# Ledger of designs, part 251: peptides against a protein of PDB entry 9GMZ

Target 1, 343 residues: chain A of PDB entry 9GMZ
Amino acid sequence: TGFPLELLTRPATERLAYFENYTVAHPRLKEVYEILMRTIAEPAGASFIFVYGASGVGKTTLRLRVEQKLTELALPKLESDRARVPVVGIEAIAPESRYFNWKEYYTRALITLEEPLIDHKFDYGVRGISRDNFGKINVESKVVAPALRRALENALIHRHPDVFFVDEAQHFGKVASGYKLQDQLDCLKSLANMTGILHCLLGTYELLTFRNLSGQLSRRSVDIHFRRYCADSPEDVQAFKSVLLTFQQHLPLAETPNLVDHWEYFYERTLGCIGTLKDWLKRVLSDALDREATTITLKDLQKRALSVAQCQKMFKEIQEGERQLSETEADVQNLRSALGLGA

## One batch from the design tools (peptide; made by RFdiffusion4, then SolubleMPNN)

Design b2_p24_8_s2
Fold by OpenDDE base, seed 1:
Structure b2_p24_8_s2 (fold): chain B 343 residues (1-343), chain A 24 residues (1-24)
Amino acid sequence: as target 1 above (343 residues)
Amino acid sequence: MKAHDEEFAEVPDVPLQVYPSFDE
């Protein structure tokens, strides 16, 4: 199956929007999606899910697809329970200061919980939180972080989402060292425990540092590794080439570009990360549509590629994350062997 | 440290697949 051929007669904006909205059901995305959906349905006493992997592997795409599916599955129940929100998703912002902005976090979470045109006005129990005539939450500057936390706790209990997503969750770790990182972890743990809401933290391999700090979270957390495609695996290379073939058929151009013949160059500049690949192809497609081009050339690809220096930096960050996971797996095997549990 | 050039595996002559949309 390819793109609808009628798109070739449509404006460049519609052609670009088609490709932007197109999501390849590639093996790693499907696997992680099925694990995440199962874990949300049957958390088995877990309070946290950690989803970690390379930058640009597709974590945001995974989140959005899970949010969509949870919303669809909840629709029949939402007719009877108008107070319920099926899922909440926010992105953690990189802090501009040496301190994580908890006020901003709680405000964004509270806004996102109440963005659905939920006819039922909830009383947050906090003075200085109001809803405007457009249903938008307004938080007065006088409202302090502890009051916003109580408002969010009450809202989460009342709305009872199946999961609370935090994307870019490595940003919790960037600002805090030592005790401050523990305080942030204890803050999230307390929020999950007080509300009874399952939290899913998605992030880069920097999230592992945050995950490893609390031996108490380890007892109530599920880990999901969203792996890139690796060039040392024939199966992963075949899957990556199949993703290129799929994107090649879904680029709304008059002449189908041959992406597959350039698979090594695509791999070199994406490191097997499908999100990075899609974003690259989107930029190149936009340039081609602006020029009214019939196809995409290698020169068009080269113009929008990440630099070799950017790829080397990204690869070093990936290798460090993959190494930390491999060491953890080896430590588990060593512990089992030392306990007399056979391998 | 030189970035170790990731060695590309020889891909077996297995037919490439067209994956479905995630919305299908």
Scores: peptide ipSAE 0.433, ipTM 0.734, DockQ to the pose 0.636
Fold by OpenDDE base, seed 2:
Structure b2_p24_8_s2 (fold): chain B 343 residues (1-343), chain A 24 residues (1-24)
Amino acid sequence: as target 1 above (343 residues)
Amino acid sequence: MKAHDEEFAEVPDVPLQVYPSFDE
């Protein structure tokens, strides 16, 4: 099974769009998807889900697939409850200053909750929040963050999403002082508690530093580690090679490229991160289509690869995150042993 | 700084799989 052969007669734009839209159901993505979907369905009193893993592991792909599935599952209910939004997803913005921009966060969340397709006008009880002629929310510059928070609380209660996604959530941790990080966590905790809406924070391993500052969140959070494929695991190498085999069959080229024989080079330049791999192959496919090439070569791959210096930086960030998790697992095991709970 | 040559594990003689689309 591969790409539809009819694509070979189609414009380069359609061929590229096919590959862009193609998502490999690789083992780590399926595992994390199933855990996340189950946790959203049955949060068991959790207020937070933390999904963390390497940059480019596929967290955004995971989010989008969960959002799609939650929307599909909600469709029968949305016909009867026109006020409901099944899911809301935003990206946390890196702070331009020493402070997280809560005003921007609340504004983006409100805009996302109030898509123009929702005919049900909700009054936020906040002056300076209006809908334009296209049904889009407009927030006047005079509206202060505490008022936007109240508007978001009311909107989340009214729209009642199954989950609130925050992508790039490590940006909450990009603050100059530990007490301010605690204040950010307490703010999110308060929002989740006041609305009754489950929050899912997706981010890099920098999210662990943020997560670990709140001993109180630990009791009401579920952790999901989205692991990369590791070269020291035969099973992970086999899965990574199988992903390469799958992608080579779904590259809409006249001649199927042999990606599998170059698996070590793909691993070296992706660190086992499938999102990074897909983005690399997308760039190479675009270049090949622009040249009307029948296939892609190792030289084409090399031209669009991340530099060794970029990979070394990413690898250090991964190793630090994996180390912090391993230390936490060891601390749990040491605690169990000290409690007389056998290993 | 030496790139740590990650010793790649020997891949078991298991046939590679074609994973389905996530939409299947």
Scores: peptide ipSAE 0.434, ipTM 0.735, DockQ to the pose 0.708
Fold by OpenDDE base, seed 4:
Structure b2_p24_8_s2 (fold): chain B 343 residues (1-343), chain A 24 residues (1-24)
Amino acid sequence: as target 1 above (343 residues)
Amino acid sequence: MKAHDEEFAEVPDVPLQVYPSFDE
């Protein structure tokens, strides 16, 4: 099925919004979604889920779809428990300083957790945290990080989300020393343990550094690798071409563009990352709609493509992450063989 | 080190699929 043909008579804003909201249920997204949903439902004593993969693979899309589904599944229970929040999701900010800003993290987590118009006034047990007239959380500048942590712990216990998402979680790793990274992980571990709330950290392959540094987190973590499509796999190339075919049918243009014939160029400039592909097509669609164009051309694609230099940088980061995973898989296999467990 | 030209694997003549929406 393609886009609703009625969109061709609608404003450019509605046409763009359709494509923005459209999500292809491509194999890798569906697989990771099913694993993540199952792991959230049955964490089996895990306190952490790590979802790692290339930048632009679609981790934020995955998070948003899981948040939507967990919210939908919780609706019948929320009628009886108005204090419950089914899921909370934040994005970690890259620290401007060599140090992660825990005060900002706790503030953003509290704001996000309490932003829903939940009729129940919650006492955070902390002076300088209030709700405004719109129900939004206001945190006074005088509130210190340890007080914000206690407020967040109490809020998480009271609201009891099925999972706490932290997107762009590799930003926790951007600290000047390995010791400070361990302290950050121990802080997150303590928050998860004290609240009993499952934490899901989504990020780039830089999250693998957290797994390796925290031998204690590894015992209570589930790892989910969100793979890109690889050009060396015929099945992955076929899936990538099928994603292009799907997107070309869902671009709300009068003439369906042929994206599939340009699949190699799309692969070269996305590295098999569907999020990068979607964002590229969004930019090109926006430009086409602004010009009242009937279709998208290769020249329109070329104008909004990532540069070769950007792709080369992203590819190096991917190769390093994939290498680290391959080495870890080999180490596991070597350990199994050494234990007399068959390969 | 030269970027190895990742030779695109020969794609089998398998019919391309239209994937559903994630909301379907």
Scores: peptide ipSAE 0.433, ipTM 0.736, DockQ to the pose 0.617
Fold by OpenDDE base, seed 3:
Structure b2_p24_8_s2 (fold): chain B 343 residues (1-343), chain A 24 residues (1-24)
Amino acid sequence: as target 1 above (343 residues)
Amino acid sequence: MKAHDEEFAEVPDVPLQVYPSFDE
């Protein structure tokens, strides 16, 4: 079990693409995937799913795998319903200003909904939205955010995706005031309610601040914590080492590098985040392929590692998020006890 | 501030696993 040996005779680009496309079915990814897929299939009146976890834990990988699976499951229905889009996924952009750019968000969402060459020209009911000769949506500069919202609402109703994904959703929280944050939540809530489309917001632990401000969303939201691997858990350390073992077998190099013996160094520089690990190994693999190297050394790893200062910053952000969750769990338990509900 | 040596948990003598691809 490993990479196809024929890759050793292939161009560096093909070897790198193999590793880039390779996804390890590690326990936390599989668990969160199964929970997310089940929640999308049976939302039980939820309008929102919040998927939160450390930066680089693998949320984007999770999204892409769910999008792929939802698309595969929808294929038989798409033959009969040419208007349907099975899933829509966008990334929220960090605002350049203290204000979230809703016009850009709605425009990107509309573009993404219409990127499938669906022969069905939908009239969005909004002047200044057109399709080019390639079927791509063009939005005139004169189209205002409320008109784009209405166009998106109509498009979401017409295309009826099983879920609307928003990656990097913590960027909705990056606003100048808590009042504006509530208005943004109410805007998203209104969009989900008016369209009947389930929204999945994926983000860092900064998304918890956004979730907690919306006491009104709590009744209509499902929370999914995408945990990192923790060094204080023997099972998590074993899983992390097993991921290293898996990656070392799937690095398309002539000599299999021993990553497992360096597991502590990998853990120190990834904080148990598999996405961060994969991105690191991808950079190191690219450098090795550019040098026509037969293997990866510890020096090659060190050259592309995150700095200790970066890891310390990321770790503080993780600890604050994990603390907030632990406090919330304790508060729930205290509330249950105070209500006379057994533990 | 001394970085507390985060004592890495002793990994039990359970053999490491090769996880499948998510595409399998």
Scores: peptide ipSAE 0.439, ipTM 0.737, DockQ to the pose 0.621

Design b2_p24_8_s3
Fold by OpenDDE base, seed 3:
Structure b2_p24_8_s3 (fold): chain B 343 residues (1-343), chain A 24 residues (1-24)
Amino acid sequence: as target 1 above (343 residues)
Amino acid sequence: MKTHDETFAEVPDVPLQVFPSFDE
């Protein structure tokens, strides 16, 4: 099964939108999705979920699919409870300064939490928070971070989402000192505890440094490793080639490109990260559609590929993250052995 | 700097699969 052939007669914008919206149910995405959905349904006293993996592995796609599913599952309850929001998802912004902007974080979280046309006006108990004529939250510049935090706590309690997602959560770690990083972790922990809302932090392997600094979060956190496909695993290579086969059938072009024959080049320039692959193919498809091309060539792929220098940088970051996890797994096994628990 | 030729694993002669859409 491939793309609808009728797309070949449609505008380039519609053809591109089809491919943008198309998500391959590849094994790693499905596995992590099932684990995450189960953990959200049954957090077992966890206050945090950490989802970590390579940049471009597909964490944002995972988040969006979970948000969609949680929304669908909540629809019958939302008819009776108009105050409820099923899920809240935000992206953490990289700080422009050595300091994380909590005021901006709380403001964005409040805006996102209130974006659904919820008929129920909520009083945040904070002067200088209002709704515009479209129901959007407006925060006056005079409102300070502690007041915004209290407003967010009250809003999260009132709206009671099943989970609060923070994408690109490694940006919390980009602060000038380890002490300030601990204060940020304690702030997030306090927010989760005060609201009773499960927090899911998605990020790169830099998130591990953030997770490891909080020995207090570890007792109430679930870890989910979103792995890339590895070239040393025959099963992972087969899955990666199968993703290429799937994408080549879903590129809305007159002639199906042979992506599978170039799998090594695709692997070299994506490091087994399907999000990076999707974004690459999207750029190449856009260029092909702009030229009214019938297919995609290797030359078209090369024009939009990440540079070798970019791939080498990304690979070093991945290797460091995978090493840290392997060391942690070995430490767990050593601890189990020392406790007289079988390996 | 020796580019370690990452020896790609020989993929067993397992037929490739077309994965479904996540929306299916």
Scores: peptide ipSAE 0.352, ipTM 0.677, DockQ to the pose 0.632
Fold by OpenDDE base, seed 5:
Structure b2_p24_8_s3 (fold): chain B 343 residues (1-343), chain A 24 residues (1-24)
Amino acid sequence: as target 1 above (343 residues)
Amino acid sequence: MKTHDETFAEVPDVPLQVFPSFDE
């Protein structure tokens, strides 16, 4: 099945919004989604979930789909428990300074937990935190990070989300000279322990540094690798081509473009990352709609492609992450063999 | 050091699939 043909008579904004909201249930996304949903339902004493993978693999898409599903599953309970928030998701901001801004993090988390739609006003017990006439949280500039942390702890305890998502969590690793990455992990660990709320950190392979630094977190964490499609795997190439076939049917254009014939070029410029592919196609679709074009061409694709230099940089970062994971998997196998547990 | 450039695997002669929407 393709896009609804009625979209061809709709404004360019609606046609673009359709494609933006369209998500392919590709094998890697489905697998990671099922693992993540199961882990959230049965954390088995875990305080953290780490979801790591290449930039543009689709981690934000995964988060949003899990947030949607957890919200849908909670709706019947939210009618009786108006204080409950089923899920909270924030994106960690890249610090403008050389250090992670905890004040900004706590402020954003608190604003997200306390959306205006919640009738039950909670008193945070912190001077300079208020709700406006629309129920939006306002945090005065004078409020210090320790006070915001206490407000967030109280809000998390009161709202009892099934999970707290932090997207782009590698930004916690941006530590000023003289600070330890361990101190950032200890802050997060303390927040999770004090609130009893499961934290899910989504990010790049830089999250592996968090895994390695905390031998104590490893005992209370679940690791989920969101893999890209690899060109050396026939199954992965077939899946990637099938994603292209699916997207070409869901581009709301009068003439269906043949994306599959250009699969090698798409792979070269996405590295098997479906988020990067979708973002590329979205840019190309936007340009086509602005020109009232009937289809997209290879020239249209080339105009919006990542540069070879960008792809080479991204590929080096991916290879380093995949290497570190492969070494860790080999170490686990060696340990199991040495313990007599078999391969 | 030969950067192992990912070589494209030959795609098996298996029909391509249209994946469902995630909203299904």
Scores: peptide ipSAE 0.344, ipTM 0.712, DockQ to the pose 0.564
Fold by OpenDDE base, seed 1:
Structure b2_p24_8_s3 (fold): chain B 343 residues (1-343), chain A 24 residues (1-24)
Amino acid sequence: as target 1 above (343 residues)
Amino acid sequence: MKTHDETFAEVPDVPLQVFPSFDE
């Protein structure tokens, strides 16, 4: 199945929007989606899920698809329980200072919990938090972080989402000192424990540093590794080429471009990350539509490719993350061997 | 300079597949 041929007669904006909204059900995304959905349904006493992988692997796409599915599954229950929110998702902001802005985090979380036109007004029990005439939460500048935390705790208990998502969660680790990182981890742990809400932290491999700080968190956490496609695996290369073939059929152009013949160049400039690939193709499609072009060429691809220097930097970050995971697997194997548990 | 030192695996002559949409 390809794109609807009727799109060729539609405005460039509709053609681009089709491709933007299109999501390939590629093997790694499907696998991680199924694991995450199962873990949310049956957390088995876990308070945290960590989803980590390369930048541009598709973590945000995964989150959005899970949020959509959880919302769809909750619709029949939401008719009877108007207070319930099925899922809440926020993106962690990179700190402008050496300190994580908890006030901003709590404010954004509260806004997101109340963004659905939930007719049921919740009293946060905190002075200086109100709804405007448009239903938007207004937080007065005088409201301090501890008061916003209490408001969020009460809101999470009242709305009882199945999961609380935090995307770009590696930003919690961007602090000047190890003790502050521990304080942040203890803050999140306390929030999860007080509310009883499962937290899912999605991030880059930098999230592993945050995950590894607390041996107590490890007892109540589930890890999900969202792997890239690796060039040394024939199966992964075949899957990556099949993703290119799929995108090739879903580019709303008059002439189908041959992306598959350039698979090595696509791999070189995406490192097997499908999110990076989609974003690249989106930029190239936008340029082609602006020129009223019938197809895309290798020159069009080259114009919007990441630089070799950018790819080299990204590859070093990936290699360091994959190395840390491999060392952890080796440590588990060494521990098993030392305990007399067979390999 | 190669962008990365990964060696591309030889892919067996297995037909490529078109993956479904995630919304299907």
Scores: peptide ipSAE 0.350, ipTM 0.736, DockQ to the pose 0.877
Fold by OpenDDE base, seed 2:
Structure b2_p24_8_s3 (fold): chain B 343 residues (1-343), chain A 24 residues (1-24)
Amino acid sequence: as target 1 above (343 residues)
Amino acid sequence: MKTHDETFAEVPDVPLQVFPSFDE
């Protein structure tokens, strides 16, 4: 169990690519994956899924694995229905202004829905949307956001994805306060309702602020908390150490580094976030391969570690998010108790 | 604001597991 030993004779680029492509099926990722896949298959009248968790917990990895699986499951149907797209995934962009750029959002969504491999030209009913000679969508600068929305609604209905993913969805909340945030939620809600397409918003704990502003979305949303591993849980520490052991075996180096013995240092600098851990190990592996090193040392790890100040900032953001969730759970329990629903 | 240093829990003497690849 480990990397293919033949990689040791391969170029550094192939060795690095192996590790980059390697995904550990760690418990939290598997759990959230199973919940998300089940919820997509059986949304039970939900219009939204919110997936929230720490930065670097692995949300992008989760999305990509779900997109892959949904594509695989759809392949038999895609042969018969060439208009169908199984899944669409976009990243929400941080607004450059006090306003979310809906025009850019709709444009990116349209471009993603209309991959060049889809031979079926769809008429969006909107002037200034065309395909180039390569089948790529071109949106003229003159096309206004309401027209792009109609085009996206029509495209989503026609392509009928099982889910619409929006990564970094906390960026919808980075708008000027109060009513404008509600308008953004109402816009997304309207898009989901008009198209009948399930929307999955992935983001940091800042997404909770956005989610909590709409009491109407709460009734039609499923929440999925992608938790980090916590050092106060023996089971979580065991899982985190097991992830280190797994990565240790999948680093394509001549000598297997002992990562497990340094688990506390890895935890200190990742806060139990496996994405952060993997990205750290990628950087260290790249440096080791560039030096033709046989193994990774603690000094190599230290050179590429996040600073204590970065970790403290990240930890504060995590604690605030975890606190907000804990308060919500307590409020639910208090409500149940007040209703005479025993604990 | 005191950064509450997470107290590392004592890990039970349970053998570490090698998790499978997500593609397996």
Scores: peptide ipSAE 0.350, ipTM 0.678, DockQ to the pose 0.630

